# Designs tried in a protein design run: peptides against a protein of PDB entry 7PB4. Part 56

Target 1, 105 residues: chain A of PDB entry 7PB4
Amino acid sequence: KMLNIKEYKEKLLSTLGEFLEDHFPLPDRSVKKKKKNIQESSVNLITLHEMLEILINRLFDVPHDPYVKISDSFWPPYVELLLRNGIALRHPEDPTRIRLEAFHQ
Target 2, 218 residues: chain B of PDB entry 7PB4
Amino acid sequence: DALQMAVGYFEKGPIKASQNKDKTLEKHLKTVENVAWKNGLASEEIDILLNIALSGKFGNAVNTRILKCMIPATVISEDSVVKAVSWLCVGKCSGSTKVLFYRWLVAMFDFIDRKEQINLLYGFFFASLQDDALCPYVCHLLYLLTKKENVKPFRVRKLLDLQAKMGMQPHLQALLSLYKFFAPALISVSLPVRKKIYFKNSENLWKTALLAVKQRNR

## One batch from the design tools (peptide; aimed at target 2 W87 Q117 G123)

Design b2_p17_7_s2 (made by RFdiffusion4, then SolubleMPNN; from b2_p17_7, 5 letters changed)
Fold by OpenDDE base, seed 2:
Structure b2_p17_7_s2 (fold): chain B 105 residues (1-105), chain C 218 residues (1-218), chain A 17 residues (1-17)
Amino acid sequence: as target 1 above (105 residues)
Amino acid sequence: as target 2 above (218 residues)
Amino acid sequence: EEELFQLEVLKKALELQ
């Protein structure tokens, strides 16, 4: 049973990965060129695919606490995209934590 | 009726009480096959059975047989295709089932009631070009779906890269020729002027059934 | 529009797991 879940998860992530890379790329670092003063915050942004991978992994690995802490690597527009589309939910008491919506009823 | 009982069996799953699950499954599958090939299926029946075939609820052999009998009486609902694509994203079906689905989608394309939402799935289909087994059928589907608005620079790059990897495949050349027609400035490469576009004949599995559907709807 | 619809399909895919 566990092996089948891992394989299923890997296949899902792989299938989503190609699509997400095509349609939801990281914002090109090139657009930040014009405004001089904002310190190149060296924060490596993660892809939407990586965000979903983290959320899915957390749901499967820690089902009793499926929430992931939003880090500086999480691009805010993608967080909002997941929340607005009901793919993710904020923790009711901690807005810095999100989970994959448990469609497993 | 027998068809309703068969569809209900696939939808609800086997009722525990049947000692001979395999015989019951085969009986219901044959019922669906017989009706589908003789009369076609209603849009609602296709909606239910198509989702079942792609859900991984049954084995690959059963899923393949169900998918082969997804023959419409009149139309296929666009919503059924959207749901089917969602099941493909889940990835519980076999690679052979995915190939068969794309063949089915191309073969039944004219019987789908609307194309607006299917066109919005363009990106999902385009991503599937990287699968060597799917690529010929996906190219054919994309050839049917592609509008000027779908021809983006990144997709052109991906198609050219795929051509560099796979060579000058007829199905890929057909799609590239269409891309060049819509956006000649994005494709600097000289494409061979093919007078005739050739796709692998996906319709062959349903040729007789499709003729019968067209005759019933005249 | 296309992106939103694609996300809805992804949502549906997640619901089907």
Scores: peptide ipSAE 0.467, ipTM 0.792, DockQ to the pose 0.415
OpenDDE base, seeds 1, 3, 4, 5: peptide ipSAE 0.264, 0.050, 0.309, 0.277; ipTM 0.604, 0.531, 0.694, 0.595; seeds 1, 4, 5 fail the geometry check

Design b2_p17_7_s3 (made by RFdiffusion4, then SolubleMPNN; from b2_p17_7, 7 letters changed)
Fold by OpenDDE base, seed 3:
Structure b2_p17_7_s3 (fold): chain B 105 residues (1-105), chain C 218 residues (1-218), chain A 17 residues (1-17)
Amino acid sequence: as target 1 above (105 residues)
Amino acid sequence: as target 2 above (218 residues)
Amino acid sequence: EEELFQLKVLDEALKLQ
């Protein structure tokens, strides 16, 4: 049973790697610099691939607490996309935490 | 022909030079509506127009009218449905358009050429059960799609939680009864033995058109 | 298979954004 889960994880990650490298352009940072002095915290946004990898790893590595805290590196449209389509779930008590849906269970 | 010109207008968009954009739009929309209700549309025409209706290229009123006339002459391509679901994932369409799409998908289900890829979209449809407006139609769709391999413990838990929240809705009970049929060990709850499964009549919008399609394809 | 296909459709959706 455990071997099948690891193999399934590796297959998911490998297939995601092949799939996401080609098509997820980083959101073009070309939002026009309107000069308002808000501290541009230069938060490096992660790719959707990296986001899914984090979620998959957490689900398999910590199955009893499979939730990941949403950081500033998580682009909000990607989070919404995953949640809306049932790929991820928001924690019932903490809206800042999300998990991968347990498709394998 | 007039239909090809109308489809081409929606695909390419309005040419800037037309002084009367609204009249041209209405003319082409009426052409599509008339042909769709009289003869049905070819699979290629449905592919183009269905994607346009869900893309957000036009306003909600236009998208609604296009989607209402997605009546096949013979078959709907499964690929068109997969593309449509991709547009739903983008989320540029209104809630009313999503409801109409699920009603359409249930009504036209038998006219879709293949179901293999649609069955693989099971998880996306299942996620839409949480939307109160979609839930009755999604339950009907899932009732048509559900195989034994789709009946997983986490989905059973979600359906039972949804039933606890929404009450014993007829459409949800129909789906749960099917789940219990495939996986009786996962559903310990006694479900009322319903002799008849009742879903909302999603076909009502297309009843006359569906009769005509079935008659042409006999 | 289902999960992989859903991820493919999600990628297609991202191309449509």
Scores: peptide ipSAE 0.539, ipTM 0.857, DockQ to the pose 0.599
OpenDDE base, seeds 1, 2, 4, 5: peptide ipSAE 0.488, 0.555, 0.365, 0.386; ipTM 0.841, 0.861, 0.770, 0.790; seeds 2, 4, 5 fail the geometry check

Design b2_p17_7_s4 (made by RFdiffusion4, then SolubleMPNN; from b2_p17_7, 7 letters changed)
Fold by OpenDDE base, seed 4:
Structure b2_p17_7_s4 (fold): chain B 105 residues (1-105), chain C 218 residues (1-218), chain A 17 residues (1-17)
Amino acid sequence: as target 1 above (105 residues)
Amino acid sequence: as target 2 above (218 residues)
Amino acid sequence: EEELFQLQVLRKALELQ
């Protein structure tokens, strides 16, 4: 049973990977605005695909607490995109935590 | 009605208590096949059965047979196609079922009631070009769907990369020629002037059925 | 428009799991 769920997730994520990479790329780092000395902490942003993978994995690995803490690697526009489209839900008491929507209730 | 009973069986699934599950399944499958090939199916029946065929609820052999009899009486609902693409994203169906679906989609393209939402799925279809088994049929589908607004620089690059990998495939050349027609500035490569566009004949499985549908709707 | 519709299809795919 568990193996079939993992294989299913991997297939879903693989099927979506190319689509998500094409349509939801990371913002191009090329806008080197020449402005001054602010240590732009080169936070390594994750893709929308990786974000979905994390959310899906958390839902299956920890179904009783399926929430993921938003890190600095989560590009805010993609977080908002998931929330606005009903793919993810914000935790009612902690706005820094999101979960995959429970579509099977 | 025997057809309604058959569709209801596939929708609800096998009732636990039947000792002869396989015989019952075969009976209902033959009922659907017979009606589909003789009269076609209503849009609602196609909606139900198409989703079942792609859901992985039944085995690959059953799903293949269901999908082969997705012949409309009149029209196919665009919503059914959108739902079907959602099932493809789920990936519970076999690779052979995916191939058959794209063949079906190309063959039945003219019988889909509207194309607005299908055109919005352009990106999903384009992403499937990398699958070697799907590529010929996806190129044909994209050839039917492609508008000027779909011809973007990144898609041109991907098609050229695919051509570099797979060679000068007729179906890929057909799609590239269409892209060059809409956006000649994006395709600097000299494409061979092909007088005839050749796609793999997806319609062959349904040729007789399609003729019958066209005759009934005249 | 296209991207939003595609995300809705993705959402539906997640619902069908």
Scores: peptide ipSAE 0.567, ipTM 0.810, DockQ to the pose 0.422
OpenDDE base, seeds 1, 2, 3, 5: peptide ipSAE 0.566, 0.558, 0.567, 0.556; ipTM 0.809, 0.805, 0.810, 0.804

Design b2_p17_8 (made by RFdiffusion4)
Pose (drawn by RFdiffusion4):
Structure b2_p17_8 (pose): chain A 91 residues (1-28, 43-105), chain B 212 residues (1-189, 196-218), chain P 17 residues (1-17)
Amino acid sequence: KMLNIKEYKEKLLSTLGEFLEDHFPLPDVNLITLHEMLEILINRLFDVPHDPYVKISDSFWPPYVELLLRNGIALRHPEDPTRIRLEAFHQ
Amino acid sequence: DALQMAVGYFEKGPIKASQNKDKTLEKHLKTVENVAWKNGLASEEIDILLNIALSGKFGNAVNTRILKCMIPATVISEDSVVKAVSWLCVGKCSGSTKVLFYRWLVAMFDFIDRKEQINLLYGFFFASLQDDALCPYVCHLLYLLTKKENVKPFRVRKLLDLQAKMGMQPHLQALLSLYKFFAPALISVKIYFKNSENLWKTALLAVKQRNR
Amino acid sequence: SLEMAEELVELEMMIES
């Protein structure tokens, strides 16, 4: 069961990365890829389940943040505009 | 054959400015509906015309008439439905066309050969609940399509939030009752749906439904 | 686009599988 989940996870991640690079590229400060941004969000969601918010730095491309906000992937902090969290789809 | 000429004409897409082209388009569309309302269309023709209508090609009236004449002689391929869902996801489709398509998918539900690959698009179907124009028809579709495996906690939470936003709507209540039946531990809380008149009820489709 | 929509459908089928 564990190995099956692992194979599925790895396949989903690789195909998701390819999809992101194909359909959500950077334009050319130092910006990070959308993949790294999603990785940071996923890591913070499970590492700190009581505060899954990550600060928005200058490396976050505003179009990516808005994209994640429009599609129900990322959620804004009720008071702090510089923080965003990942939607807890697992619950 | 008389119908294949119209299928090919619609596959060619819209043509130049109209000198006599309006009459030509009308003749082809009349031929298709006559065949559809007399004895029905085959799976291949339906696979072609449904996806042509749900694409950005041709105006709204042509797509509406094509959808209203999408009556199967036998069965409907599920791959055609999958491509139709992909065309909906494209977004170059009219709202009224989307409503008509969801009505058609509800009406033609028992005439799709397989429904497992359609159930795999449960997520795309569920995401359309945000749109309050598609909400009743999407709820009617999900009432038919929902299995036990589809009742995930996230969807229950989002459906409860939608019920709190819109109120206890009939279609939302029916879908929530189905979710309660399938997963009572995740939440506490088929049949009549408004605007569920079968627009595609020909006599032969009626005999086939009774034979079903 | 159509290509992006087709790839999303494939991903959705994987997720729902």

Design b2_p17_8_s1 (made by RFdiffusion4, then SolubleMPNN; from b2_p17_8, 6 letters changed; failed a check: a repeat of another design)
Amino acid sequence: SLEEAEKLVELQKLLES

Design b2_p17_8_s2 (made by RFdiffusion4, then SolubleMPNN; from b2_p17_8, 5 letters changed)
Fold by OpenDDE base, seed 1:
Structure b2_p17_8_s2 (fold): chain B 105 residues (1-105), chain C 218 residues (1-218), chain A 17 residues (1-17)
Amino acid sequence: as target 1 above (105 residues)
Amino acid sequence: as target 2 above (218 residues)
Amino acid sequence: SLEEAEELVELQKLLES
């Protein structure tokens, strides 16, 4: 059972990956801004696929506390997309934490 | 330069806990407003001020005033728009600010230097269609952005579902008509042949300023 | 997106299963 769930999860994530890359790509930050010393901390943004993988993994690994803390690697539009579509839910007491919603029905 | 001092004030924030914080703020805000409406702002100034307006650093009234004066002298950087969309999603902006931003984005669309990165945000804009307050302006934006490759079955379904929920709104009909143009096989519904596409006039707030910008850039 | 939601629903069904 667990192996089948893992395999299905991997397949689902793989299928989602292609869709998400096509429809929700990260914007190319590669604009060579001239070295103005704005320490734009090169926050490495993760893909929407990676974000979903984190959320799904947390739900499976820690079902009693399925919330993931929003990091600087979480692109705000992705967070909003997940929340708006009911894919994720904010923690009621901590808006910096989100969980996958679809699995709590 | 008074404008540079004003922009610097908004960027760095108030240096001193001066009792006259509000007077200083108002002075700098008026400086930005006056220059923006008279001459427009440089792309760099818009980049800074747009992010400030959407970051929640200041109150909604101040943010609204800043956003209203985001009038370009020449062009707006698409990078500024991408950053702005990110800030918009952080949830520190009011609903009215979001509406104003989309109105601004539609009004200023032709002044954005490039569209490649904005086109990558298509899915995010499309997801905002479900917001009743944003929907008219998002439809207009999508009408400007939509390419054949964006017209997918799932998006058609979403638009039809939205139409079923909201009724036959002119802005939805306009977008659906464009979708049907690109992919007639995906839309079996007979759309009324509208001779004229009608969107809410998002430009009304900036009409005079936009005319002035177009005249200066001729 | 609807497709994402559908996939998540399918995943949910699998987990319930």
Scores: peptide ipSAE 0.024, ipTM 0.816, DockQ to the pose 0.049
OpenDDE base, seeds 2, 3, 4, 5: peptide ipSAE 0.033, 0.031, 0.025, 0.031; ipTM 0.823, 0.818, 0.819, 0.820; seeds 2, 3, 4, 5 fail the geometry check

Design b2_p17_8_s3 (made by RFdiffusion4, then SolubleMPNN; from b2_p17_8, 7 letters changed)
Fold by OpenDDE base, seed 4:
Structure b2_p17_8_s3 (fold): chain B 105 residues (1-105), chain C 218 residues (1-218), chain A 17 residues (1-17)
Amino acid sequence: as target 1 above (105 residues)
Amino acid sequence: as target 2 above (218 residues)
Amino acid sequence: SLEEAEKLVEIQKLLES
């Protein structure tokens, strides 16, 4: 049973990776708006794939607390995308935490 | 054609030079409303105007009026509905517009040419059950869409949780009864045998218009 | 966009599989 879950997780992540690489490219960092003085808080935004991977991993690794804390690396539009489409759920008491929807539970 | 000019206005947006932007907008909106309620709109016109209503291009009042007149002459393209749902994901429309859209979608459901892609949006619609304002209409939509393959344990749990929170709402009971029909093993709870499925607002905003559409297409 | 909605549906399908 555990082997099947790991294999499923790996297959899911692989399939999502292929799909997201093709269809959700990272927005080109090239919108360097030249405005000088704003300290480029070098917060490296993660890809949608990486975000989903984090959520999936958390669901499988910690099923009793599958919530992930939203970091500054989480691009807000991606978070909203996942939430609005029912892929992720916001924690009812902590808006900074989201979980993957438990489609198999 | 006055309708084509009106649709073109909404599609292209107001030409900068018009001194009477509001009067022009109202004129075109009235044109669309008049044609829609009298004759219905072509699928292409609905495609354009539905997208506009949900895109946030215009204010809520205008979007509401456009959406209220999304009455088909014959059919609505499934693609138009999918596009509309994509706009809901963008979140530029008001809560009231979302409610109106779901009401519209339920009301116009039989006029949508295909359901294959809409059925794929099942999960998205199901997620919208968490919105108290949308819940009654989403339940109705899901009642129309639900197949055996959609009835999953996690969705059953969510519906039961919603029922625990909101009480035994007729729309939730209707959907749960359908779920129990498809997957009786997943729902151990005794549901009242309702002989009549009741969804709120059986008198939809489009009742008269829909009767007219059905009469024209006979 | 329509394409985005289709992609999201596909993601949902993958997650539901």
Scores: peptide ipSAE 0.135, ipTM 0.505, DockQ to the pose 0.366
OpenDDE base, seeds 1, 2, 3, 5: peptide ipSAE 0.150, 0.136, 0.051, 0.123; ipTM 0.394, 0.507, 0.782, 0.489; seeds 1, 2 fail the geometry check

## One batch from the design tools (peptide; aimed at target 1 K11)

Design b2_p18_3 (made by RFdiffusion4)
Pose (drawn by RFdiffusion4):
Structure b2_p18_3 (pose): chain A 91 residues (1-28, 43-105), chain B 212 residues (1-189, 196-218), chain P 18 residues (1-18)
Amino acid sequence: KMLNIKEYKEKLLSTLGEFLEDHFPLPDVNLITLHEMLEILINRLFDVPHDPYVKISDSFWPPYVELLLRNGIALRHPEDPTRIRLEAFHQ
Amino acid sequence: DALQMAVGYFEKGPIKASQNKDKTLEKHLKTVENVAWKNGLASEEIDILLNIALSGKFGNAVNTRILKCMIPATVISEDSVVKAVSWLCVGKCSGSTKVLFYRWLVAMFDFIDRKEQINLLYGFFFASLQDDALCPYVCHLLYLLTKKENVKPFRVRKLLDLQAKMGMQPHLQALLSLYKFFAPALISVKIYFKNSENLWKTALLAVKQRNR
Amino acid sequence: SLEEKILFQKVQELVELS
């Protein structure tokens, strides 16, 4: 069961990364890829389940943040505009 | 053959400015509906015309008439439905066309050969609940399509939030009751649906439904 | 759009698996 989940996770991740690079590229400060942004969000969601918010730095491309906000992937902090969290789809 | 000429004409897409082209388009569309309302269309022709109508090609009236004449002689391929869902995801489709398509998918549900690959698009179907113009028809469709495996906690939570936003709507209540039946531990709380008139009820389709 | 919806589905599945 574990190995099956692992194979599925790795396949999903690789295909997701390819899809992101194909359909959500950077334009050319130092910006990070959308993949790294999603990785940071997913890591913070499970590492700190009581505060899954990550600060928005200058490396976050505003179009990516807005994209994640429009599609119900990322959620804004009720009071602090510089923080965003990942939607807890698992619950 | 008389119908294949119209299928090919619609596959060629819209043409130049109209000198006599309006009459030609009308003749081809009349031929298709006559065949559809007399004895029905085959799976291949349906696969072609449904996806042509759900694409950006041709105006709204042509797509509406094509959708209203999408009556199967036998069965409907599920791959055509998958491509139709993909065309909906493209977004170059009219709202009224989307409503008509969901109505058609509800009406033609028992005439799709397989429904497992359609159920795999449960997520795309569920995401359309945000749109309050598609909400009743999407709920009617999910009432038919929902299996036990589809009742995920996230979906229950989002459906409860949507109930709180819109109120206890009949279609939302029916879908929530189905979710309760499938997963009572995740939440506490088929049949009549408004605007569920079968627009595609020909006599032959009726005898096939009774034979079903 | 199509890409945005596909992205949502893939991200949702990844979060569920994580």

Design b2_p18_3_s1 (made by RFdiffusion4, then SolubleMPNN; from b2_p18_3, 7 letters changed)
Fold by OpenDDE base, seed 3:
Structure b2_p18_3_s1 (fold): chain B 105 residues (1-105), chain C 218 residues (1-218), chain A 18 residues (1-18)
Amino acid sequence: as target 1 above (105 residues)
Amino acid sequence: as target 2 above (218 residues)
Amino acid sequence: SLAEQTLRLLVKELVELS
């Protein structure tokens, strides 16, 4: 039973990854080339998949403080997406922290 | 009308007070079936009922019957399909219901009003290729959806791996041939030249209904 | 959007399996 759950979880993660690549890809870096002067903020944006993994892991690893600090690697539209859809919640006192929503309700 | 009452019953759920819940359910289900096969269903009715069939609100037998009668009068909304796919992700439906849904989706593909949102679900469908029961129907669906932009090296690799595991299946060969058409450089393997692409006849369940829909819309 | 709804459902399922 446990093996089947792990396999299913892996499959689901893979499915999610593919889904996210198709529906929520990171913006192509190519568009930023035209405006010369914007400091190439070399900030490597993480994928929505990676963002979700971080949030899920935090929820399970630190259930008493399930909040993740929003870094510069978090693409703002992804953060907004998660918040808007009730997938994530903003910390009530710290707007720079978000947690995964507990879907058990 | 009787159809509105039936749809309303499925949407709102059984009213607690009816002693004969099963008889009422059967009555409404028969009403939906009769109208669907005779006249087809409006897009709004399909939206409601398709969602119900995949939500797990009712038992598998009921869901199967509802799904089998998701026959459009004119068109199916892409939004309804996307919602339905979202339910597949939740895993509340049986494997048989998933198979039936993909068969339905392939059969009704031409009646879906738009494909833009469905095309965005390409990756999700592609991931379902790993399910042996779904694979033939998913290949058919992907064959209908695949654009040049969908043909990526990692997907080619996955298809080849699947072929190595399952052998050269007609449905897989059809999809690979399409991939080779769009991106010949990604597929170095010589595919047997099949003159005819063979998919399982998913439409057989709805053949009569589909003919009727086409006749009404001419 | 429907894609967003699907995302929510996928995440929900992942959380339930974890």
Scores: peptide ipSAE 0.528, ipTM 0.434, DockQ to the pose 0.273
OpenDDE base, seeds 1, 2, 4, 5: peptide ipSAE 0.526, 0.528, 0.524, 0.529; ipTM 0.447, 0.439, 0.423, 0.445; seed 5 fails the geometry check

Design b2_p18_3_s2 (made by RFdiffusion4, then SolubleMPNN; from b2_p18_3, 8 letters changed)
Fold by OpenDDE base, seed 3:
Structure b2_p18_3_s2 (fold): chain B 105 residues (1-105), chain C 218 residues (1-218), chain A 18 residues (1-18)
Amino acid sequence: as target 1 above (105 residues)
Amino acid sequence: as target 2 above (218 residues)
Amino acid sequence: SLEEQLLRLMVEELVILH
């Protein structure tokens, strides 16, 4: 039974990774630098997979304060995606902090 | 069931023939209050009673008491909230009832089953910011509802105008901070980095009840 | 969207399995 759960979890993680790459990719960096001073702050955006990993880890590692601070590496559309779908919650007193929904509680 | 009889009384209205209309009303109101605070109400019961409280069918005192008892056992139907907002538009309820409704809506926000239709009412809620009595609670509601798609230049202008009129209110600052988060280019004004958003913790009239609901649904 | 619903379900399941 335990072996089956581990195998299923691994399969799910793999499927999720592929799914995120296919349906929720980061915007291509290739939009030509038209010269206007959009400070493309060279902020390396993280993938949605990495974002979810951070949120899940925080939920389990620090259950009493499961909130993650939104950094510049968090692509705003991903944050909104998670919030609008009830996957994440905004901190009631700090809009710069989000947590994963505690589905296991 | 005593609760069913009470709900039925409010739904159908007082039967003309009862000499003791006030005593009967009080009895049924107490029944609803007792069940709501002990166990919460079913979604169907909330649907009926919430509409009654906002319809103007009863006096303000009764409506206020009913609205204070809109505590869910599990969930509140989004449809019930949409219907309630429709009654606010008709204007048959008192200003105090409107304030109480927005307080209730904020307090019960997490217990509403869906948010899709409520999100479509964003424009209506935003328009209510102009009411000084509603403004603190509407800001809190909008803080919960606001998506990037809602952050438009015209709304930013309205919020800044409101800030100019009312001063730097904590609830307005909270909403502006959220707007700046979603659209930093639209808000050039240096908002004080208030680390803590202070919505008036108006002592949540339902704090104890909400804790009990959360414990029952775990 | 359907994709967003699927994402939620997958994340929910992943959390339950953690």
Scores: peptide ipSAE 0.632, ipTM 0.459, DockQ to the pose 0.320
OpenDDE base, seeds 1, 2, 4, 5: peptide ipSAE 0.625, 0.628, 0.624, 0.628; ipTM 0.507, 0.492, 0.520, 0.474; seed 4 fails the geometry check

Design b2_p18_3_s3 (made by RFdiffusion4, then SolubleMPNN; from b2_p18_3, 8 letters changed)
Fold by OpenDDE base, seed 3:
Structure b2_p18_3_s3 (fold): chain B 105 residues (1-105), chain C 218 residues (1-218), chain A 18 residues (1-18)
Amino acid sequence: as target 1 above (105 residues)
Amino acid sequence: as target 2 above (218 residues)
Amino acid sequence: SMAEQMLRLMVEELVELS
C-alpha cells in the first residue's frame, strides 16, 4: 500500500508538472525585453512546480515553522496565485514568508 | 435543544408575555456562551447570531456578549460575514461593537470558508482606516486581505497621509510593508526594517477558543 | 479560473499523500 501511494504521488507530481507547464508557464524571456524598465534581474525564476515542491516539503519537514522565505527566484504572480487560491498563506508577521495551507478534509 | 431555543429567542425576539424578560435573556445568552466556548457554534447559528449582534435589535451589552461568543465549531460562512459588514454600513451598532467585530473578523479569518466576496469589500475596509479606533484592526484585516491588485497609487497616498497624521504606527507599518512588497515602485519611502510585524492585540480574546477549535478539527 | 481550481485540488491531494 505504501509503494502504491508513493508511486501515485510521483505520478501526481509529474502530472502536476505538466499541468503547470501548460497553464502556468513562466513568462518568456522575450516579453521582458520590451518593457525597458524591468531591470534584467539576472535572477533565474523557478517554476511553479518547484515553488510548490519547496512549500510542500517545508510543511512536512518543519511543521512547527512551515514558512518559506520568498526569494527573488519566486515569480510574484505565482506567489499571488497561491495566496489568492488559498493554496498558500502569508506569515502573520513577515510578508516575505509564505506557507502551504494545511488542507483539512 | 437549549441552544436552538436560545437562538430562536434571539431571532424571533422576546415573547411579549414573559414577565421576566431579563432573566430569560440572560438564560439564553448563557446557553449560547456555554455552547460556543465548549463546542463552538454551527455556521448556521453564527449566521443568525452574528447578524443579530450587529443589527441593533438588542442593546450594546447583549450585542457584545453575542459577538464574543461567535466561535465556530468548524467554519464561518463568508455570507455571514458579508451580511455582518452590511450592518456596519447601516450604522445601527455602537463604535465599540464595530471594533469588536473587526477584532473578531481578524481572529476568525482563517475559519471563514471563502474570501472572494470579502475581498470585494476591500474598499470598504480601507475606508475605515480613517477611524482612529478601528485603524489598528483594519490594518490587520487589510494585511490579511491585500492582494497585489488592491495596491493602488491612491491607497498608497492615503496610507502615507495617515502615517503623517498618526505617526509610524506598527500596524500601519505592517500594511505599508506589504504594499511595498507587492508594489515596490509605489512606495518610495524607506520603511524601517522591522524584524517582526506587530498588530495590536496579537493575543485576541478568542485565543483559547481558537486552539480548542483547531484541536477538535484535527 | 478552472485551472486555478484544479491546481488547488491537485495540491490538496499531494498534501494528503505526503
Scores: peptide ipSAE 0.548, ipTM 0.458, DockQ to the pose 0.296
OpenDDE base, seeds 1, 2, 4, 5: peptide ipSAE 0.540, 0.530, 0.538, 0.536; ipTM 0.534, 0.582, 0.529, 0.566; seed 2 fails the geometry check

